Peptides against a protein of PDB entry 4N78. Designs and how they scored, part 263

Target 1, 186 residues: chain A of PDB entry 4N78
Amino acid sequence: HFQVICRLLGYQGIAVVMEELLKVVKSLLQGTILQYVKTLMEVMPKICRLPRHEYGSPGILEFFHHQLKDIVEYAELKTVCFQNLREVGNAILFCLLIEQSLSLEEVCDLLHAAPFQNILPRVHVKEGERLDAKMKRLESKYAPLHLVPLIERLGTPQQIAIAREGDLLTKERLCCGLSMFEVILT
Target 2, 155 residues: chain B of PDB entry 4N78
Amino acid sequence: MAELQMLLEEEIPGGRRALFDSYTNLERVADYCENNYIQSADKQRALEETKAYTTQSLASVAYLINTLANNVLQMLDIQASQLRRMESSINHISQTVDIHKEKVARREIGILTTNKNTSRTHKIIAPANLERPVRYIRKPIDYTILDDIGHGVKW

## One batch from the design tools (peptide; made by RFdiffusion4, then SolubleMPNN)

Design b2_p26_1_s3 (from b2_p26_1, 15 letters changed)
Fold by OpenDDE base, seed 1:
Structure b2_p26_1_s3 (fold): chain B 186 residues (1-186), chain C 155 residues (1-155), chain A 26 residues (1-26)
Amino acid sequence: as target 1 above (186 residues)
Amino acid sequence: as target 2 above (155 residues)
Amino acid sequence: MPLTFIDSSDEELDKVMAESLAELAA
């Protein structure tokens, strides 16, 4: 699903969705969640001392239940605050999954473009073969597929410009060094 | 452009007019041949003359049709070439726009990105001295250490 | 090649025909 979303939205659509999600998350954090946290801090016992071990586990549990009774019984905490936290969590997960899916799509694009951009994979060399000789053979084999040099030789100035720009756009991808998710966590 | 214009404005209309004129001329030739045959004492000669005129007339019409057809074909080829060039231009513009849109989109998403800090995974240098797994001696947790922190009713 | 029409007995008609044929051949 996320792969399909990435393909449909493209960079622009993803950017818009991410921006809106960030706004929503910010609104939730600075608004409702902050208010509930403040309220919880006010209701939180100022002094929570450990009861004596002599009361045993049941007694200690009852002690903490009593001290936290106001918090536990706060119905809005479960219905509103936790729901907002779930929404924030879902938003974070969504962003992560979108970035991962986008990265996969970008890698696929790079791999598909590689033969046309003189990007050759490292070939596994059998024992006794020179890596350099094999790489040179591969380079020569795929040389006719190099799009930009081909267009530079045969194309109009306008076509050359477009080809160069297209080549650059193909090479420069987010997955090469950029992270959206890190920004979201920040 | 000049060639197409010449074909459209001069050659093709001229060819059409020529064909129309040929029709009129053929009618005159037919009338002549008929009258000549009727008036001639030598019917065989008149017939041979008619055959000759007919052959010549057909050849001339065929030539005119062929010339006109070739001009029309040439016109269509030029127009087809112009359309292809126009298509190429449109495609070029479209590609330029798409590239621009892509650049804009990348800028927008780029604002939402930061450089991946490749945290140099500190090579977990295996400590040279594998500390012998200290046999976890379960020291009983002395819970009495926490007894002084509670509401101890000092009796 | 200018189709030289054969000199038939009616010179005037031959002339008209020759002119008409010349126009057709042109």
Scores: peptide ipSAE 0.000, ipTM 0.686, DockQ to the pose 0.006; fails the geometry check
Fold by OpenDDE base, seed 2:
Structure b2_p26_1_s3 (fold): chain B 186 residues (1-186), chain C 155 residues (1-155), chain A 26 residues (1-26)
Amino acid sequence: as target 1 above (186 residues)
Amino acid sequence: as target 2 above (155 residues)
Amino acid sequence: MPLTFIDSSDEELDKVMAESLAELAA
């Protein structure tokens, strides 16, 4: 699903969605969640010491239940505050999954374009073979597929310009060095 | 442009008129040949003359048709070439617009990005001695070891 | 040169053509 969303929305659509999600998250955090947290802080026991171990696990549990009774009985905490936290969590997860999906798509694009852009993978060299010789052979093999040099040789000035720009756009991807998710966490 | 215009306005219409005129001329030639044959004392000569005129007439018509056809083909080729050029221009514009849109989109999403702190992951120097993957021997978890750890209810 | 139907060497045909044209013009 996330892959499809990424494909359908593209960079622009993803940007819009992410911006909107950030607004929502900000609103939730600074509004409702903050208010509930403040309220919870007010009702939180000022002194909550660990009870003696002699009371055993049940006694200790009851102690904490008693100390937190007002919080546990606060119905709005479960229905509103926790719901808002879920929404924030979902938003974060959504952003993460979108970024991951986008990264996968970008990587695929890069891989598909690589032979046409003179980007060759490092080949496995068997023992006794020179890596340089093998790479050179590979480069020579795929040299005719290099799009920009081909267009530079055969194309019009306008086509050359477009090809260069297209090549640049193809090479430059977010996955190469940028993270959206890190911004969201910030 | 001038060549196409000449073909459309002069050559092709002219060729059509020429064919029409040829039709009229053919009728006249036919009438002449018929009358000549009837009136001539030498029927063999008249027939040979008719054959000659027929051959000439057919050749002329064939030439006119061929010329007209070639002009039409040339016209179509020129038009096709013009269309191809137009298509190329449109494609160029389209590509330019697409590139621009892509750049804008990338700027927009770029605002929402930060540089990946490539923490120089310390080159995981593969330890020289790749410890042989210790065959994970699934030892049954002896949970009894936990029996003495913690204040859990001993059932 | 476009092959003209009228062989200028055939005076009789030219005459016929001329007469025919004259009749059409009348």
Scores: peptide ipSAE 0.007, ipTM 0.692, DockQ to the pose 0.006; fails the geometry check
Fold by OpenDDE base, seed 3:
Structure b2_p26_1_s3 (fold): chain B 186 residues (1-186), chain C 155 residues (1-155), chain A 26 residues (1-26)
Amino acid sequence: as target 1 above (186 residues)
Amino acid sequence: as target 2 above (155 residues)
Amino acid sequence: MPLTFIDSSDEELDKVMAESLAELAA
């Protein structure tokens, strides 16, 4: 699904969606969540000592329930605060998955374009074969597919310009060095 | 442009008129041949003359048709060339616009990106006895695995 | 009445006729 979304929206659409999500997240964090957190901090026991281990797990649990009674009984915490936190979490996950999916699509695009851009993979060399010779053969084989040189030779100045720009745009991808998710965490 | 205009306005209409005129002339020739044959004392000569006129008439019509056809073909070729040029121009504009849109889109998304900090993963001070993480031996991507997928060049 | 037909001696006409005849014979 995320791959399809990436393909459908493209860079621009993804940017718009992410910007809006960031706004929503910011609003939730600075608004409702912050308010609840402040309230929770106020009602939080100032001194919460670890109960003795001798009380066992049930006794320890009861101890904490008693200490956190005011928080547990705060009905709005579950209905509003936790819901908002869920929304924030979902937004973050969405952004992560979009970035991952986009990166995959970009890599695929790069791979598909590679033969046309004189970007050849390192070939596996069997024992006894020279890598250089194989690479040279490969280069020669794909030489006719090199788009920019071909257009430079046969095309109009306008076509050449477009080809060069297209080539550059094809090579420059986010996956090569940029992260969106890091910005979101920021 | 001048050639196309000449074809459209002069040569093709002229050729059509010539064909029409030839039709009228053929009728006259036929009438002449008929009358000549009837009135002539030498029927053999009249017949030979009729044959000659018939041949000439057919040749003339063939020439007119051929000329007109060639002119029409030439016109179509010129028009086709014009259409191709127009198509090329449209494609150029379209590509330019697409490139521009892509650049804009990339700028927009770029604002939402930061450089991947290759944060040197803090040397996870491997506790002394931690099993050496199996060094990710970058197995060279064996692209031969893809040799059987699609119309790829079998090496 | 001078029938204003194109003179059959025209090389272009002969060529056209030859081509046309060849097409008909084919």
Scores: peptide ipSAE 0.000, ipTM 0.690, DockQ to the pose 0.009
Fold by OpenDDE base, seed 4:
Structure b2_p26_1_s3 (fold): chain B 186 residues (1-186), chain C 155 residues (1-155), chain A 26 residues (1-26)
Amino acid sequence: as target 1 above (186 residues)
Amino acid sequence: as target 2 above (155 residues)
Amino acid sequence: MPLTFIDSSDEELDKVMAESLAELAA
């Protein structure tokens, strides 16, 4: 599903969606969540020390339950605050999955373009074969497919310019060094 | 441009008119030949003359048709060439626009990105003791371990 | 080359042909 979304929206559509999601997340964080956090801070015990281990796990649990009784009894915490946190979480996950899907699409594009851009994979070398020789053979084999050099030889100046721009755009992908998800986390 | 215009406005219409006139003239020639044959005392001579005129007329018409056809073909070739040039221009514009749109889109999404911190992958210090490749013994995956995990129906 | 009509011994035919050729040449 996310792959389809990425294909459908493209860079521009993804950008718009991500921006809107960020706005929503910011709104949730700075608005309702912040208010609840402030309220929670007010009802939080001023002094909450670790109980002695001698009370055992049940006793320790009861201790914390008692200390946090006011928080636990705060009904709006479950109904509103946690819901907002879920929404934020979903938004984050959505962004992550979109980025991952986009990265996959970009990698596929790079791989498809590679033979036309003189980007050749490292080939497996059998015992006794020189990697360099094999790579050279491979390069020579795909040399006629190199688009930019071909257009530079046969094309008009305008075509050459477009070919170069296209080549550059094809090579420059987000997956090569950029992360959207990190921005979302900041 | 001038050549195409000449073909469209002068040569082709002229050729069509010539062909039409030729039709009319052929009818006149036919009528003459018929009458001449009927009135002539020497039917054989009249017939030979008719054959000669027929041959000449056919040749003339063939020439007119050929000329017209060639002019039409030339016109079409010129037009085809113009269309190809136009197509090339349109494609160029389209590609330019697409590149621009792509650049804009990339800028927009780029604002939402940061450089991936290449965590200095700590040199994976290969453990000094290469554990002897434990012969991968394919143990059947015991899926029963998952029977207690999730809402699966315990069969 | 524009095909010229062959001269006929018949003056009437020649006239008709000449007229026709003139029309074709115009």
Scores: peptide ipSAE 0.005, ipTM 0.693, DockQ to the pose 0.007; fails the geometry check

Design b2_p26_1_s4 (from b2_p26_1, 14 letters changed)
Fold by OpenDDE base, seed 2:
Structure b2_p26_1_s4 (fold): chain B 186 residues (1-186), chain C 155 residues (1-155), chain A 26 residues (1-26)
Amino acid sequence: as target 1 above (186 residues)
Amino acid sequence: as target 2 above (155 residues)
Amino acid sequence: MPLTFIDASDDALDEVMEQSLRELAE
């Protein structure tokens, strides 16, 4: 699903969605969640000491239940605050999954374009073969597929310009060095 | 442009008119040949003359048709070439616009990105001595060993 | 009045006739 979303929206659509999600998250954090956190901090017991181990697990649980009774009984915490936290969590998860899906798509695009852009994979060299010789053979094999040099030789100046720009755009991808998710976490 | 205009406005219409005129002339020639054959005392000579006129007339018409056809073909070729040039121009514009849109989109999404801290993960230099995979012998975990660790309820 | 057939040069007529005859012979 996320892959389909990435394909459908493209960079622009993803940017818009991410920006809006960030706004929503910010609004939730600075608004409702912050207010509830402040309220919770006010009602939080100032001194919460660990009870003696002699009371056993049930006694310790009852102790904390008693100390946190006002918080536990606060119905709005469950219905509103936790819901908002879920929404924030979902938004974060969504952003992560979108970035991952986009990265996969970009990698696929790079791989598909590689033969046309003189980007050759490192070939496995068997013992006794020279890597350089094998790479040269590979380069020669794919040389006719190099799009930009081909267009530079046969194309008009306008076509050459477009081909160069297209080549650059094909090579430059977010997955090569940029992260959206890190921005979301900041 | 001038050549196409000349073909459209002068050569092709002129060729069509010439064909119509030729039709009228052929009718006159036919009438002449018929009358000449009827009135001539030498039927053989009249027939030979008719054959000559017929051959000449057919050749003339064939030439006119061929010329007209070639002019039409030339016109179509010029038009096809113009269309191809227009198509190419439109494609160039379209591609330019698409590239521009893509650049804008990339800038927009770029604002929402930060550089990946490629922490140079220190190449975990695989220790030279690959410790022989110690055959994982599944020893049943004796959980009773944990009974003395922590304040667990001794049942 | 000799019907002035447009003087297609005798040479052009001969070429067209020869070409037509060749095409018919093939």
Scores: peptide ipSAE 0.006, ipTM 0.686, DockQ to the pose 0.008
Fold by OpenDDE base, seed 1:
Structure b2_p26_1_s4 (fold): chain B 186 residues (1-186), chain C 155 residues (1-155), chain A 26 residues (1-26)
Amino acid sequence: as target 1 above (186 residues)
Amino acid sequence: as target 2 above (155 residues)
Amino acid sequence: MPLTFIDASDDALDEVMEQSLRELAE
């Protein structure tokens, strides 16, 4: 699903969705969640000492239940605050999954473009074969597919300009060094 | 452009008119040949003249048709070439627009990105003094160390 | 002998027709 979303939206659509999602998250954090956190801090016991171990696990549990009773019984905490936290969590996960999916699509694009851009994979060399000889053969094999040099030789100035620009855009991808998710965490 | 215009406005219409006129002339020639054959005392001569006119007329019509056909074909070729050029121009504009849109999109999404922290794997600088691998001597866990920690009953 | 297709120009047909009409009028 996320791959399909990435393909459908492209960079522009993803940017818009991410921006709006960030606004929503910011609104939730600075608004409702912050207010509930402040309220919780006010009702939190100022002194919470560990009870004596002599009371055993049940007694200790009852002690904490009693100390936190007001918080546990606060119905709005469960219905509103936790729901907002869930929404924030979902938003974070959504961003992560979108970035991962986008990265996969970008890698696929790079791989598909590689033969046309003189980007050759490192070939596995069997024992006894010279790496250089194999690489030269590969270069020779794919040389006719090099798009930019081909267009530079046969194309119009306008076509050459477009080809160069397209080549650059194909090479420059987010997955090469950029992260959206890190910005979201920030 | 001038050649196409000449073909459309002058050559092809002119050729069509010429064919129409030729048709009318052929009818006149036919009538003449018929009358000449009927009225002529020398029927053999009249027949030979008719053959000559027929051959000439057929040649003329064939020439006119061929000329017109070639002009139409030339017109179509020029138009096809113009359409191809137009298509190429449209495609070029479309590609330019797409590239521009892509650049804009990339700028927008770029604002939402930061450089990936390549965790510089701190080169584990091997401490200069390789502490001699202290042979792991299994020291029995002395649980008495914990005897003073907590409310345990000192016997 | 290459059959010299007489360039049966419209002019040649008209000349033949005129000549034929003149011959019919004599």
Scores: peptide ipSAE 0.008, ipTM 0.685, DockQ to the pose 0.007
Fold by OpenDDE base, seed 3:
Structure b2_p26_1_s4 (fold): chain B 186 residues (1-186), chain C 155 residues (1-155), chain A 26 residues (1-26)
Amino acid sequence: as target 1 above (186 residues)
Amino acid sequence: as target 2 above (155 residues)
Amino acid sequence: MPLTFIDASDDALDEVMEQSLRELAE
């Protein structure tokens, strides 16, 4: 699903969605969540000591239940605060998954473009073959596919300019060194 | 431009008119040849003359048709060339716009990005015991393992 | 009045047509 979304929206659409999500997250964090956190801090027991292990698990649970009774009975915490936290969490996950999906699409694009851009993979060399010779053969094989040099030789100045720009845009991808998710976390 | 205009406005219409006029002339020639043959005492000469006029008439019509056809072809070639040039121009503009849109899009998404901190993964100190690289035996990926994963139609 | 067909026939086309007509008359 996220791959389809990435393909459909492209960079522009993803940017818009991410920006709007960030606004929503910010609004939730600074608004409702902050207010509930403040309220929770006021109701939180000032002194909550760990009960002795001698009380066992049930006794410890009862102790904490009693200490947090006011928080547990706060109905709006479950209905509103936790819902907002879920929404924030979903937004974060959405951003992560979009970035991952986008990275996959970008890698695919890079791989598809590679033969046309003189980017050759390292070829497996069998015992006795020179890597250099094999690479040279590979280069020669794909030389006719090099788009920019071909257009530079045969094309108009305008075509050359477009080809160069297209080549650059193809090479420059977010996955090569940029992260959106890190920005979302800051 | 001038050549195309000349073809469209003068040469082709002129050729069509000439061809139409030739039709009328052919009827006149036919009438003449018929009458000449009937009235002539020397039928052989009249026949030869008729043959000559027929040949000339056919040649003339053929020439007119050929000329007209060539002019039409030339017109079409010029128009085709113009269309190709226009197409090329449109394509160029379209590509330029697309590149621009892409650049804008990339700028917008770029604002939402930061450089990946390539944490220099500490040199994985290869444990002293180099486990022999298990020869990657390309086991065919048994995709049947995935048959139960997802909403695939269980056959 | 000799109906002067417009002698617009390129000499070459006339020759070809004459030849073709001769071949048909044969």
Scores: peptide ipSAE 0.007, ipTM 0.686, DockQ to the pose 0.008
Fold by OpenDDE base, seed 4:
Structure b2_p26_1_s4 (fold): chain B 186 residues (1-186), chain C 155 residues (1-155), chain A 26 residues (1-26)
Amino acid sequence: as target 1 above (186 residues)
Amino acid sequence: as target 2 above (155 residues)
Amino acid sequence: MPLTFIDASDDALDEVMEQSLRELAE
């Protein structure tokens, strides 16, 4: 599904969606969540010391339950605050999955373009074959498919310019060195 | 452009008119031949004359048709060439626009990106035991697994 | 009045006829 979304929206659509999601997340964080956090801070015990280990696990649990009783009984925390946190979480996950899907699409595009851009995969060398010789043979085989050199030879100046620009755009992909998800986390 | 204009405005219409005139003339020639044959005492001579006129008339019409056809073909070739040039121009513009749109899109998404800190991720030590390539069994993607991930925005 | 087919058409016709006859003989 995310792959389809990426294909459908393209860079432009993804950018718009991501921007809007960021706005939503920001709104949730700075608005409702912040308010609840402030309220929680007010009701938080001023002194919450670790109980002595001598009380055992049940005693420690009861201690914390008692200390946090006011928080646990805060009904709006479960209904509103946690919901908003889920929404934020969903947004983060969405962004992650979109980025991953986009990266896959970009890689596919790069792979499809590779034969036309003189980008050859590393060939498996059988025992006794020289890698260099095999690579040269492969280069020679695909040389006629190199689009930019072909157009440079046969095309008009305008076509050459477009071909070069297209080649550059094809090579410049987000997956090569950029992350959207890192921006979302900051 | 001048050649195409000449073909469209002069040669082709002229050829069509010539054919029409030829049709009218053929009718006159036919009438003449018929009358000449009826009135002539020498039927053999009249017949030979009719044959001559018929041959000439047919040849003339054939020439006119051929000329007109050639002119039309030439016109079409010129037009086809013009269309190809226009198509090329349109394609060029379209490509330019697409490239521009792509650049804009990339800038927009680029604002939402940061450089991947290639921290020296530890060399993924290839596990020593290359597990035998497990035959890729196409398991149908169970999309139901995704049902639990998305808590939909309750509208 | 003999319908004078325009003289230019006759020469062209003869050429076409000769060409056609040559093509038929080849």
Scores: peptide ipSAE 0.009, ipTM 0.690, DockQ to the pose 0.008

